# Designs tried in a protein design run: peptides against a protein of PDB entry 3MAZ. Part 2

Target 1, 99 residues: chain A of PDB entry 3MAZ
Amino acid sequence: VLNPMPACFYTVSRKEATEMLQKNPSLGNMILRPGSDSRNYSITIRQEIDIPRIKHYKVMSVGQNYTIELEKPVTLPNLFSVIDYFVKETRGNLRPFIC
Target 2, 99 residues: chain A of PDB entry 3MAZ as posed
Amino acid sequence: VLNPMPACFYTVSRKEATEMLQKNPSLGNMILRPGSDSRNYSITIRQEIDIPRIKHYKVMSVGQNYTIELEKPVTLPNLFSVIDYFVKETRGNLRPFIA

## One batch from the design tools (peptide; made by RFdiffusion4, then SolubleMPNN)

Design b1_p25_7_s3 (from b1_p25_7, 9 letters changed)
Fold by OpenDDE base, seed 1:
Structure b1_p25_7_s3 (fold): chain B 99 residues (1-99), chain A 25 residues (1-25)
Amino acid sequence: as target 1 above (99 residues)
Amino acid sequence: MDFLEEIGEAMEEREEEEEEEEEEA
C-alpha cells in the first residue's frame, strides 16, 4: 500500500480538525489538513500540559517542496517530512492523529 | 516542558484563512 498523503491527513476544516483533536485526544494530537489555498496545507496541533492549547501552522507549497511557516521557516521535500519534523522536534510529544 | 517552544515561533494560520476554510466546507 502506497499512501500519497500522511496518515494524519484529513480533508477537514480548521474547526473540524480542532473538534477531532478535542474529542479523541488518545488518537493523537496533530492533524494535517487542506489550507485555504490550493496545494497549501495547515497543521493543527493540540498541546495539553497545563491547559489545552490549539495551534495552527501554515504549510506552504513552494515549488516541489513544502515550507512550514515559522519565525525561521523550515523547508522540507514532502509532507511526510513535514509530519516527521513536528514529531522529532517535539521528541514525540506530537503524534499524528490516527482515526 | 513546553514542546511547542521546540518547534519555534509560528507564523500561525490567520483567522481569515479559517473563515475561508469554513466557507469551502
Scores: peptide ipSAE 0.145, ipTM 0.670, DockQ to the pose 0.054
Fold by OpenDDE base, seed 3:
Structure b1_p25_7_s3 (fold): chain B 99 residues (1-99), chain A 25 residues (1-25)
Amino acid sequence: as target 1 above (99 residues)
Amino acid sequence: MDFLEEIGEAMEEREEEEEEEEEEA
């Protein structure tokens, strides 16, 4: 059984992800992208309140789970849960980028 | 509110490491 990737996953670089979020903020403010290693990923987010703010989060594959590399790391069972975490922790302020 | 505070901040060093790794890949 093959599971799909989250809808906000794109095979783009850090720079490309930043440009996507800047160009079309109405489509969302969060992108999941490949990391440098085959099983690792990164999250790029864009906040625009007073000034645009871009952040990048490493999502490391750890066994069958994924760990978001925060000061206090968060481990989740799959990439859908990773996206859900970002959405819910921000009470919907983060939205997956859908183009 | 600043929702970046709500999720916690990524370590700045990790962000730089990620950028370097992506450039090397």
Scores: peptide ipSAE 0.126, ipTM 0.657, DockQ to the pose 0.056
Fold by OpenDDE base, seed 2:
Formats: C-alpha cells, sequence, structure tokens
Structure b1_p25_7_s3 (fold): chain B 99 residues (1-99), chain A 25 residues (1-25)
C-alpha cells in the first residue's frame, strides 16, 4: 500500500522537474521527486528574482524520518513536513508545484 | 534576503545521480 505523498510529489527525473518548473512557474516553484536510491527523494526548486536559479536538495530517508541534506541537516518526521519546512523557512517564497 | 540563502547551503545531487535518474525515465 502506497503511503500518501505531498501534492507536489511527481515521479519525474531531475531534468523533467526542472522543465516543469520552467514551463509553468505560476503553478509553483518546488517539486518533490524520487531520488536515485530507493526511499530517498530530492527537492527541486526554482527562484527567479533576477535570473533563474535551480537547486536540487537531497532528502534522505533515515529510519522513519527524512533528513534534508544541508550544511545544517534538518530531520523531519515525514515528507509533508519537509515541504512545510521549505515553505516556512522561505516565508512562502517557495510554493509547492500543483498542477 | 535571498530565500536560497535562508535555506542554507545545500548538499545538492551530484551529476551522476542526475544521470541515473534520467536513465530510469
Amino acid sequence: as target 1 above (99 residues)
Amino acid sequence: MDFLEEIGEAMEEREEEEEEEEEEA
């Protein structure tokens, strides 16, 4: 049984995620996608203040939690919290990509 | 402040991981 996933989760590649964000920026600027390894994920974000900037964050499954691979790692209980973290920490600048 | 700076330094996916993801597609 598949567990529920955040609405901005898409089974897309890194390249596809980038293209999605570029093509429809009005739908959001953050995508959660599968990582290269099973049970791991990646967050692709796009910022376009002056020039477009794309970044890809690793979200590693650690036990039953998830760790965002940052200089100061952040561990959260679920992927919904991961998305919430990105939204809150950027004060709403990041918004989940919703088709 | 640039929100990317607010998030902090990322350990971004390596190029190899990107290629692996593209191969699976």
Scores: peptide ipSAE 0.137, ipTM 0.662, DockQ to the pose 0.054
Fold by OpenDDE base, seed 4:
Structure b1_p25_7_s3 (fold): chain B 99 residues (1-99), chain A 25 residues (1-25)
Amino acid sequence: as target 1 above (99 residues)
Amino acid sequence: MDFLEEIGEAMEEREEEEEEEEEEA
């Protein structure tokens, strides 16, 4: 019943995540996935305001927290907060992919 | 408004990391 990981977390590759978002855009436009190494993760987003655009953000595990790799890094206590950050900062434009 | 402006400039994953992820799949 309890989800230890965000609902938009999927054990998929960058390519698979991109395909998921492209195939079912109505289900959301943001996926959290395992990074290519260690305890890190990546966020794949798909925007379609004018033209389709895919971006991949690194979420680095730092101690017991997570840092979103931005010009001005944002450190958060858990992955749920990471997802929340992307949703809030975009005022709901980004929505977790739920299938 | 551009979502990149809202989130801020980010460091995207390297192409090498993408290849590693695909290899694992």
Scores: peptide ipSAE 0.139, ipTM 0.659, DockQ to the pose 0.054

Design b1_p25_8_s1
Fold by OpenDDE base, seed 3:
Structure b1_p25_8_s1 (fold): chain B 99 residues (1-99), chain A 25 residues (1-25)
Amino acid sequence: as target 1 above (99 residues)
Amino acid sequence: KEEKEKEEKEKEELKKLFESWKDTL
């Protein structure tokens, strides 16, 4: 049984996530979506410091935790913490997409 | 002016952070 998911989780593809973020930037700039494999996910962000930039990051399920695939991997206890990590690291620049 | 300087520094730090996060192909 899958536990509750973050509010910014949507069962959408990479392309759909990109379009969602581009169409309604005021609703947020970060989406959590299903990964290529079951129990794995991906984060799609639309950063707009200077010009809009779309990036994607793998979130791998490892045991009871999740690891964000970065040059320096970050392991967290749950998906809510993954979202929190992105929000805190960017001091609020990244915000979960809520529609 | 001091606040503007701090804001600019924070912006630059954020840019560096995003650049360090390599995109997943």
Scores: peptide ipSAE 0.575, ipTM 0.855, DockQ to the pose 0.841
Fold by OpenDDE base, seed 5:
Order: C-alpha cells, then sequence, then structure tokens
Structure b1_p25_8_s1 (fold): chain B 99 residues (1-99), chain A 25 residues (1-25)
C-alpha cells in the first residue's frame, strides 16, 4: 500500500499520459506516473509556449529521497516536493493535472 | 507597453528553462 500521493499522480503509461494532457489542457499540464521498473516514477509535461511539446523526466528513488533526472539533478525529500519544484521553477506555468 | 514587455521577457526566460530540461528518451 502506498502512502498519500500527489493529486496529479495517475497509474498510466507514457502514451496515456500524453493523451490525457492533450485532450484536456485546461485541467493542467503535468502528470506524475509510475516508472517502467521498480519504485521509480516519471513526470510528463505538455508545455505550450510556442507550440505544444511533450517531455518526460525520470524521478528516481534514492534512499529516502527522490532525484529528478535533469542535466543538473535535483534531490527532494518526497514526491509532493517534486511537483512543487516544477510549479515553482516555472512560476506557475506548469500545473498539476487534476480531473 | 511596459507590462507587455515584461511578459515577453518572462516568456523568453521560460523558453530557455524548458530547453535546459532535456527529457529522457
Amino acid sequence: as target 1 above (99 residues)
Amino acid sequence: KEEKEKEEKEKEELKKLFESWKDTL
């Protein structure tokens, strides 16, 4: 049994996440989903600054923390902080997908 | 005009941020 998860967490595949974001962009543009392997996750975003672009980022479980696999990795204490990081860094441009 | 200019600047900064976040394949 998993502890409480962020509201934008959905047990969907990469493809399904992409479709969700494309179908209802008004509900948000960021989804947290299960990784393909163990207790890891992935973030799927749909940014639309100029043209729509879908990107995916790995969120690796490291010890009791989580590391967002970016060129300059960011380590945070929990998944809620991971979501908060993306919202904060983009000054609200990225918003968790809520349906 | 000033507000519009600020928004455009913010947009450009955001573009650069997203570009720096190269995704995983």
Scores: peptide ipSAE 0.574, ipTM 0.855, DockQ to the pose 0.818
Fold by OpenDDE base, seed 1:
Structure b1_p25_8_s1 (fold): chain B 99 residues (1-99), chain A 25 residues (1-25)
Amino acid sequence: as target 1 above (99 residues)
Amino acid sequence: KEEKEKEEKEKEELKKLFESWKDTL
């Protein structure tokens, strides 16, 4: 049984995620999507502090947790926490894409 | 004016944060 997924999760490719964020920036700027491996995921963000910039981060499934692949990896208990992490760390600048 | 200064500092800190997050190629 698969647990509920975050509202900003979409079964889209890297390219599609980028296009979604660019097309409707008012709906949010962060998407969670499937990774190359069924057990892994990726986060795509579109920040526009000065100019729009697209970034992608790997979210690796490790045991019962998830690790965001950053220079200093961050391990969290679930995907909801992963989304929360990005929202919190950016003080709300990053918002889950909801359509 | 003071609020603008805080906003600018937050903006700069956020920019640094994003830069520190190296993305997946």
Scores: peptide ipSAE 0.574, ipTM 0.856, DockQ to the pose 0.826
Fold by OpenDDE base, seed 4:
Structure b1_p25_8_s1 (fold): chain B 99 residues (1-99), chain A 25 residues (1-25)
Amino acid sequence: as target 1 above (99 residues)
Amino acid sequence: KEEKEKEEKEKEELKKLFESWKDTL
């Protein structure tokens, strides 16, 4: 059993995460999910500023921290901080999916 | 009008942010 995880963490596939976000956009637009059989994770978002768009980002476990795989990587101390980063950077546009 | 301008500006900034975040293939 894993330590406490962010509320938007679900053991779902990329496809399932996409479907969840599309079916219930009012519940949030960001999901944290397991990486491919590894200690890593992925973030799936569904933003709809103009048109709905789905994107996925790798969250790699690096030592005691986590790095969001972006052109300019962002390293954070825990998964809660990863979620917080996405919320803050988008000034609340991204919201954790809570079912 | 001012509020509308602020809203549009924020929208554009957010669009740029999302575009800068290249997703995983």
Scores: peptide ipSAE 0.576, ipTM 0.856, DockQ to the pose 0.856

## One batch from the design tools (peptide; made by RFdiffusion4, then SolubleMPNN)

Design b1_p27_1_s3 (from b1_p27_1, 13 letters changed)
Fold by OpenDDE base, seed 3:
Structure b1_p27_1_s3 (fold): chain B 99 residues (1-99), chain A 27 residues (1-27)
Amino acid sequence: as target 1 above (99 residues)
Amino acid sequence: SLLEELKKKEEEEKKELQKDLDEARNA
C-alpha cells in the first residue's frame, strides 16, 4: 500500500521541524510540512556547507499542482515530484528526513 | 506601500531559494 504523502512529510510546526533536523542530522536534512491554515506546504532544510543553517521555503498549491517560488517558477504535479526536485537539483545534497 | 514591501520580500525569497539550491548543488 502506497502512502499518499512523501516519507519526509510530517505534521509538525516550523519549530518542531527545526528541532528534528538538528537532533538527527544523519537521518536527512529536508522535511516537508503543512502550511499554516492553508492548502500550501513548507520545506524546511538544514544545510551544513560552511555552518549549519536552517531555511524554510514555500510550496504553493495551485490547482492540482504545486509551485516552487523561484525566479523562474517550477510547477510539479505532486509532492513526490517536489521532493524529487529538491534532491536532484542539489545533486543529492538535500536528502529527505526519514525516521 | 505595504503591497510594494510584500512584492519586494517575495522577490528576495525567490532569489534566496535559488542561491541556496545552487550552493547545495556545488557543495
Scores: peptide ipSAE 0.588, ipTM 0.874, DockQ to the pose 0.831
Fold by OpenDDE base, seed 4:
Structure b1_p27_1_s3 (fold): chain B 99 residues (1-99), chain A 27 residues (1-27)
Amino acid sequence: as target 1 above (99 residues)
Amino acid sequence: SLLEELKKKEEEEKKELQKDLDEARNA
């Protein structure tokens, strides 16, 4: 059956997401999680370009779509597309955390 | 003003995200 949420979505806090990514970096470096008391979401990443760095980004729920706040905003139809955007935009540098 | 300060913070956040994406793409 088709899951309604991306495989890298976990109902975890910012802190928990950070720990997950640090503990098993080989499983991916990007996690989608719920926003605090809101309909929005957050993406936590752990990149190792120079040194390990944890970053958090907002994914705003707008109507039935989702917007990534950039100079030129990107609005996508679903969370699967949001994850796809981050993967493609970084040419595969960001990979969904799958455990 | 408060509105101007909030707007400034939002712009900085947008720039930071874009910078991170660009860096990741070029890694």
Scores: peptide ipSAE 0.589, ipTM 0.874, DockQ to the pose 0.821
Fold by OpenDDE base, seed 1:
Structure b1_p27_1_s3 (fold): chain B 99 residues (1-99), chain A 27 residues (1-27)
Amino acid sequence: as target 1 above (99 residues)
Amino acid sequence: SLLEELKKKEEEEKKELQKDLDEARNA
């Protein structure tokens, strides 16, 4: 069966995503969710390098691709690649939240 | 101007994301 969205994608709000990550940190620390009333998306993470920190990042839909707004923007072909980028770029520190 | 301020905040956000990714990679 084809999965049109990454496993860590959930149709949740910023608040709900935060609660999910806080409740079950062992399941992962990264969630992909819908942007507010837009075609874009958001990534919510909960890192614990020193202390638990919640952060939110934008994933912009541009045409058929997606862009991560970095100083040098990274454009990827699909949301699966977006998640892969976050995982690989952090050498596995960020892990998709699998509920 | 408002436009300039918005662009400045956007640039700061970009730098913050990069910083977070770098910290995560080096953790």
Scores: peptide ipSAE 0.549, ipTM 0.858, DockQ to the pose 0.837
Fold by OpenDDE base, seed 5:
Structure b1_p27_1_s3 (fold): chain B 99 residues (1-99), chain A 27 residues (1-27)
Amino acid sequence: as target 1 above (99 residues)
Amino acid sequence: SLLEELKKKEEEEKKELQKDLDEARNA
C-alpha cells in the first residue's frame, strides 16, 4: 500500500503536533500537517540544539508545486520533496516523525 | 503602514527559517 502523503503527515492541529513531538522525541522531530481550511500545509519541528524549541513553518501550495518561504524561495514538485529538503538541508538533524 | 509592517514580518520569518536550518545543519 502506497501512502499518497509523506509518512510524517498527520491530520492534527498545531497543538496536537506539538504534543506528539514532545511525548515521543525518539520517533522523530518533524511533522507535516494541514493548514486551516486551505490547500496549504505547515511543518512543525522540535529542535533541541541547546534547549527544546518548537517551531512552525508554512508550506505554500502554488499551482501544482509547493514553496518554502526562505529569503531565496525553494519551490518543490511534491510534499515528499519538501520533507526531503528539510532532512537534507539539515544533514539529518531534522527527521520525519514516524509512529 | 500595515502593508509595510506585514512585509517586514514576512521577511523576518524567512530569515528565521533560514537561521534555524543553518543551526540544525551545523549542530
Scores: peptide ipSAE 0.541, ipTM 0.855, DockQ to the pose 0.855

Design b1_p27_1_s4 (from b1_p27_1, 16 letters changed)
Fold by OpenDDE base, seed 1:
Formats: C-alpha cells, sequence, structure tokens
Structure b1_p27_1_s4 (fold): chain B 99 residues (1-99), chain A 27 residues (1-27)
C-alpha cells in the first residue's frame, strides 16, 4: 500500500511527462513519475532560462528514504520533501506541475 | 571497462544536476 503522493506525481512515462510540460507550461515545470520497473522515481523538468530544456533526474529509493544523486547525495524522508528540495533550492524556479 | 565507463557517466550526471540547481537558483 502506497502512502499519499505529491500533487505533481503522475503515473506517466518519460515521453508523456515531457508532452505534459510542453503543452501547459503555465501549470508548472516539474513532474514526479515512477521509475522504470522499480521502487525508484524520476523527476522531469522543463526549464526555459535561455531556451526550453527538458531534463530527467533520478530519485533513488533507499530503505524508507529517498536520495537525490548529487555530488554530495541528499537523503530525504519522503517524496514531499524531495519536491520541496527542488523548489527551495531553486528559489521557486522549479514549480510542481499541477493540473 | 564498461563498469568504469558507467561510473564516469553517473558522476557526470551528479555534477549536471548540481549545476542545474545552481543555474535555476540564479536565473
Amino acid sequence: as target 1 above (99 residues)
Amino acid sequence: SAAEKEKEKEKKKKKELQKDLEEARNA
């Protein structure tokens, strides 16, 4: 049984996530989605600092926590914290996609 | 080796994310 998920979580593929972000950029630029056949997850973002860019990042499930693979890995207690991390670290540049 | 090559790619991805977060923060 899964616990509640962040509002920007969608059971979509990499391709679908990309299309969602491109279609409605005003709704946000960050989507959390399930990893490929695993307990891991992926974050897909669409930033347009200079030009529109799509990027995908891994969120690794480790025990009951989640790790963001940075040079110095960051481990967080839940997916809500993961989303919060991306938002806060970018001072709001990254916004959860809410539709 | 393949293992060594993969290790290097993962390292680059970690650095990429770090840079992306910094870039976004300063945008």
Scores: peptide ipSAE 0.539, ipTM 0.842, DockQ to the pose 0.833
Fold by OpenDDE base, seed 4:
Structure b1_p27_1_s4 (fold): chain B 99 residues (1-99), chain A 27 residues (1-27)
Amino acid sequence: as target 1 above (99 residues)
Amino acid sequence: SAAEKEKEKEKKKKKELQKDLEEARNA
């Protein structure tokens, strides 16, 4: 019962997200998922630049915005913008997982 | 202190994630 969410959002655990990305790499390599019993979210990615690598990014709710927990944090107005950031920042290397 | 060590550890993790995105950008 949430407002419209990005297409790559799934109510899955860290483990489940990893399995999804590993099983169907052709469908994308980035998943947005809920944080642990919180208003926050996490981004799980599976890149294959050299070898398959799984990484998790924290997306923290800050007021009406969201902050990607990086060395140089990035604050955006909504989750769609968060997904857009990851796609644009990586010049398309990261693509939302769409099943 | 323990608190300082934890903050440093978290900083290192964020730094690594930042580098990962940069690597993806340059791939």
Scores: peptide ipSAE 0.557, ipTM 0.880, DockQ to the pose 0.905
Fold by OpenDDE base, seed 5:
Structure b1_p27_1_s4 (fold): chain B 99 residues (1-99), chain A 27 residues (1-27)
Amino acid sequence: as target 1 above (99 residues)
Amino acid sequence: SAAEKEKEKEKKKKKELQKDLEEARNA
């Protein structure tokens, strides 16, 4: 049993997340998934700027917050804020995968 | 050293994420 999680969170592997995004791109292009045997998470995205590209990024759990590993790291209070950050920073290009 | 190599890889990935977000914003 998990606490409330973003709608785009799925208990899937890197491979499964990739397949989900490729199969139904119209449902969104961003998935949040658990890290391997850890309290950390990963974001899998399928960008379609020039050609489809699958990327995976770490979301590190730090205390009660979460950090996005950027050159200038961004720390947010919860996973909902993490997803919001990805959406806002890309002006809506990244959208949570909802199925 | 192996540690230095890992730090370099990490820094490279951080820059990659920043670039990807910027590209997505400007798409």
Scores: peptide ipSAE 0.617, ipTM 0.880, DockQ to the pose 0.866
Fold by OpenDDE base, seed 3:
Structure b1_p27_1_s4 (fold): chain B 99 residues (1-99), chain A 27 residues (1-27)
Amino acid sequence: as target 1 above (99 residues)
Amino acid sequence: SAAEKEKEKEKKKKKELQKDLEEARNA
């Protein structure tokens, strides 16, 4: 029995995630993907406030929780909460990419 | 040292994320 993953989670590389976001910006601008050979994850976003910008952030797996790398670290209980954090903190500017 | 460089890079990324979230929130 597998635990469900966020809808914006895709088993893709950094490059693939970038291409997905660039090709279909109307579907969302945030993707969650697996880290390279690790238990960690990465968030790839594409914002275009002034010009298109692609950014990648690490989501560190710590025990049964996940930590977002901020000056003041934020630790959350699951990946759904991680996605929710990015959405809420940006007041909806960041939206999960849903194919 | 390599360790110092990695630490500096990590700190820079932390600030970058915080900045990006703020910019997105204020957009």
Scores: peptide ipSAE 0.591, ipTM 0.871, DockQ to the pose 0.840

Design b1_p27_3_s1 (from b1_p27_3, 8 letters changed)
Fold by OpenDDE base, seed 3:
Structure b1_p27_3_s1 (fold): chain B 99 residues (1-99), chain A 27 residues (1-27)
Amino acid sequence: as target 1 above (99 residues)
Amino acid sequence: EEEEEEERRRREEEEEERRRREELGLP
């Protein structure tokens, strides 16, 4: 039994997440997925502003918090806050993928 | 001197915000 997770969380691979975002861009452009290690995650995004651009980010479990691996790392209290961060920092350009 | 420092800080914050948005997949 998993604790409550963001609605854009899917137990998919990097490849599968890319395919999901590519096939149904109207449903959102951001997926949270399992990372390589337990308690770690990855974010996959697909921007389609000029040309399709797919990026992946690591979300590392650090103590009771999560750190997004960026040039300047960002630490947040939970995965919901991680999703919110991506939405807010992009001024709503990133949207959680909901199917 | 204070106004010049405030202007410098504002420019640095705007540049950091821009870079962060680009890193998060925006052009």
Scores: peptide ipSAE 0.431, ipTM 0.770, DockQ to the pose 0.621
Fold by OpenDDE base, seed 1:
Parts: structure tokens; sequence; C-alpha cells
Structure b1_p27_3_s1 (fold): chain B 99 residues (1-99), chain A 27 residues (1-27)
């Protein structure tokens, strides 16, 4: 049984994700995209608090869970929880990009 | 000693929160 993907998931490259976020910052500032491997993902963010800051994070599939590659790695049960983590940890500064 | 340990824990938590914000692209 396939679970639905988060609304901010797009089958785009790192470059395309960056361009999407730059073109339409009002639609959100966070994209989930495919990683280098089929079961891995990446998060691309673009914050504009002081200056534009673009960062990329690895989301590694580990068994049935996902681990966000941070200084202190965070393991979560699904991709929705991964998106929620980024929203909550930034107190709503990060918002999923909805086209 | 308990107050000093609590203050140390607060400093460690604040530093960890700061590092997490910087890692997530916050100032």
Amino acid sequence: as target 1 above (99 residues)
Amino acid sequence: EEEEEEERRRREEEEEERRRREELGLP
C-alpha cells in the first residue's frame, strides 16, 4: 500500500528546486525532492529572513523510517513527519512549497 | 550545586537550539 507523498514533493533536480523557490517565494520555501538513490530524498529550503539562504538536507530511508542528516540526526516514521519537523523546528518559518 | 547544574543544562539547551536554528538557515 503506497502512502501519499507530502504536497511539497516534486520530481525535480536540486537546480530546478532552487529556481522554483526563487521564482515564487510566496508559495512556500521548502521542497522535498528525490535524492541520488531511489529511496532517499532531499529537502531544499530558501529562507529570506535577513538574506536569501538556500540549504539542502539529505533524508535517508532507513528501514521503514527516515533519518534527516543533521549535526544530530533525527529519525522519523514518515515523510509527513519530516516536513512537520522542519516546520516546527523553525516555528513556522519554513513552509511547504505548494504550486 | 543543583542550581548550578540547572543553569548548565539551560546553557547547553540554548546552545543546541542555536546550532539547530543555524543549521536550518535561521539567524
Scores: peptide ipSAE 0.431, ipTM 0.768, DockQ to the pose 0.672
Fold by OpenDDE base, seed 5:
Structure b1_p27_3_s1 (fold): chain B 99 residues (1-99), chain A 27 residues (1-27)
Amino acid sequence: as target 1 above (99 residues)
Amino acid sequence: EEEEEEERRRREEEEEERRRREELGLP
């Protein structure tokens, strides 16, 4: 059994995550999902500011921490902090998808 | 020369902030 995961975590593929965000945009615009590699994850977002835009980010397990693969990488102690980072840095434009 | 360096630094910081916003899906 996995340790407690963020509420926006779903065991879905990249395609399924995109479809979930497109179908129910009112429930949020950010999903955490399993990565292709063990202990790694991906974030999928759907922004709808000018036009709908889908982006994906890698979240790498590094020791006891997690690193978000950005131009300037960000390392955080847990996946809850990773979600919180995306919410805070976008001033709430990104919201965890909750169904 | 100090004013020119400060103006350069300000432009670089503004461009970095713009790139970060775009990376996170903001305009």
Scores: peptide ipSAE 0.419, ipTM 0.761, DockQ to the pose 0.808
Fold by OpenDDE base, seed 4:
Formats: C-alpha cells, structure tokens, sequence
Structure b1_p27_3_s1 (fold): chain B 99 residues (1-99), chain A 27 residues (1-27)
C-alpha cells in the first residue's frame, strides 16, 4: 500500500501509459507512473491541440522534494504539486487521466 | 540604454515562454 498518490498515478509501463492515453483521450492526457527506481517517477502526456504529441518527463526524488527534469529543472514539495505544475503551466491543457 | 535592456529582457522572457511551451508539447 503506497501513501496517498495523485489520482492520475498508475503502476503502468511507458508503453501501457501511451496506450491508455491514446485509447481514452476524454479521460485526460497526463499519467504519473513509476520510474526505473521505485523512488522516482515519470510523467507521460499526450497533447492533442494540432496533432497528437506524446512526451515523457522524469520526476526525480531529491531529499524530501521532487525535481521535474526540464531544460530548467523545477523542484516541488510533493507529487500533487508536480501534477498541479503541469496543469498550471499549460493553462489547463494538461488534465490528469482519471478512469 | 534602459530601453535596450528592457527590450533584451522582453525577448529573453518571450524565448523562455516559447521554449517552455514547446517542451510541454504545446504548439
């Protein structure tokens, strides 16, 4: 049993996350999933404004915080804040995948 | 000199916003 996780967290592979987002785009376009290390995570998104664009981001556990691996890295206190960051920075274009 | 510095900062902010938009998969 994991501690409370964001609603868009799923124990799925990169491939499975991609398939979930492609099959049910109405449920959202952003998934949080396990990384290569159990303490790290990855974000998979499927933007669909002009054409479908799938991207993956690393979310690294750093001390008590999490760092999103971007060109300019962003450090946040928890995974809920990480999800909120992606929603806010895209002005609500990214939405947590909820099924 | 102040106008050139303000224009430079504006261009840097616009480029950073463009890069962030592209990085997050927005057109």
Amino acid sequence: as target 1 above (99 residues)
Amino acid sequence: EEEEEEERRRREEEEEERRRREELGLP
Scores: peptide ipSAE 0.416, ipTM 0.759, DockQ to the pose 0.734

Design b1_p27_3_s2 (from b1_p27_3, 13 letters changed)
Fold by OpenDDE base, seed 1:
Structure b1_p27_3_s2 (fold): chain B 99 residues (1-99), chain A 27 residues (1-27)
Amino acid sequence: as target 1 above (99 residues)
Amino acid sequence: DEKKKKEEEEKKKKEEEKRRKEELGLP
């Protein structure tokens, strides 16, 4: 049994996450999902300010923390903080997908 | 030297902000 997860966490593939975001953009534009064959995670986003843009980010489990694989990596204490980071850095442009 | 240093730091910050926006899928 997993510990409490962010509300935008879904056990879906990259493809399924993309489809979810495309079908219901009003519900949010950010999904957290399992990594492939690992304890790691991935984030899929769908920006739609000018044109739709799908991007994926790796979230690596490092000890008791999580590191977002960016040009300048960001390490945070839990997955809730990971989601919060994306929301804050985009000033609310990215929003957790809630269905 | 101080003016050049400040200009370089401002340029660096603007470039980092641009890269961050691009990386997060912002226009």
Scores: peptide ipSAE 0.436, ipTM 0.771, DockQ to the pose 0.714
Fold by OpenDDE base, seed 2:
Structure b1_p27_3_s2 (fold): chain B 99 residues (1-99), chain A 27 residues (1-27)
Amino acid sequence: as target 1 above (99 residues)
Amino acid sequence: DEKKKKEEEEKKKKEEEKRRKEELGLP
């Protein structure tokens, strides 16, 4: 049994996540989803600003931590912290998608 | 020079922050 996951976690594909964000932008613009394997995750975002609207980020399980794959990676202790990082770094521009 | 090193580190940090914001979709 997986420990409690962030509220914006959904067992959806990349395409499904994109569709969810596009269909209901008022519910948030950030989804956490299963990644390439059972221990990895991905973040899908939908921005409203003048950039490519849909972006995907890898969140790799590294030991007991998680690393967000950015140009300069960020390592955090849990997935809740990962979500918090995206919210804080964007000053609230990114918000977890809550159905 | 320690002062120069600190200034360079601060510059590097600012550039990194800028790139991070761009990666996350901020202007």
Scores: peptide ipSAE 0.447, ipTM 0.780, DockQ to the pose 0.624
Fold by OpenDDE base, seed 3:
Structure b1_p27_3_s2 (fold): chain B 99 residues (1-99), chain A 27 residues (1-27)
Amino acid sequence: as target 1 above (99 residues)
Amino acid sequence: DEKKKKEEEEKKKKEEEKRRKEELGLP
């Protein structure tokens, strides 16, 4: 039994995540997925402002918090906050993928 | 010069914001 997860969390691979975002861009452009062989996670995005751009980010579990691996790392209390960060920092350009 | 320092800080801030947007998949 998993604790409550963000609605855009899917137990999918990097490849599957990319395919999901490509097939239904109207449903969102950001998913959260499990990391490989770890308690960590990854974010996959597909930006479409000018051209489609797919990127992946590591979300590291550190104690009771989560750190987004960016040039300037961002530490947040839970995965919901991680999703919220990506939405807010992009002024809604990134949207959680909901299917 | 404080004016020069302020201009350099603003330039640095704008460059950092640009890099941040690029990092988040924005053009």
Scores: peptide ipSAE 0.438, ipTM 0.772, DockQ to the pose 0.733
Fold by OpenDDE base, seed 5:
Order: structure tokens, then sequence, then C-alpha cells
Structure b1_p27_3_s2 (fold): chain B 99 residues (1-99), chain A 27 residues (1-27)
């Protein structure tokens, strides 16, 4: 059994995550998913402010922390903090997908 | 040039915030 994971974590592919977000945008617009055969993760978002925009972000496991690969990388202690970062930085525009 | 330094820091901060918004897909 894995340690507690964020509620928006799903063992889905990039494509599946995109489809999930497209089908039920009311449930949220952000999914955390596993990376490609690694201890890393990815974030998939679907924003629909003007037009639907899908973006993906890499979340790299670094030691006991996680680094979000942004222009200016952000290192956080756990995946919950990673999700929180996306929510707070977007002032709630990004919402964890809960189904 | 403390005044100039503060203005440059503020400009830098605004620019970084703009880039962050763009990167996260915000308008």
Amino acid sequence: as target 1 above (99 residues)
Amino acid sequence: DEKKKKEEEEKKKKEEEKRRKEELGLP
C-alpha cells in the first residue's frame, strides 16, 4: 500500500488524464499522475479561461523532496505541497480533480 | 541608488509573476 497520496492522484496516462479533465471539467482541472516508469510524477491541467488549454508539468523526486519543473523550479517536501502550490499560485484557478 | 534598486526589484518581480502566469496557463 502506497503512502497517502493527494486526492487528485490517478494512475493514468497523459492521454487518459486529458480525457478525464475534458469529460468532467466541473470536477476539477488538475490531475497528478505517475511519470514514465519512474518515481517521478506529472501534473496535467486543463484551463478553460479563454480556450481550452492542456499543459503538463514534471514533478521530479529529488531526495526526500519533489521539484516542480518550472522556469524557476520549486522544491517542496511532499506531493500534497505540490498540489497546494498549484492551487495557491493560481489563486484557485487550478482545482484538484476529484471524482 | 536605493530607490532605483527597489524599482528594479519591483519590475523584476512583476516580470516573474507575468511569466509564472503564462507558464501556468493563466491569462
Scores: peptide ipSAE 0.447, ipTM 0.775, DockQ to the pose 0.695

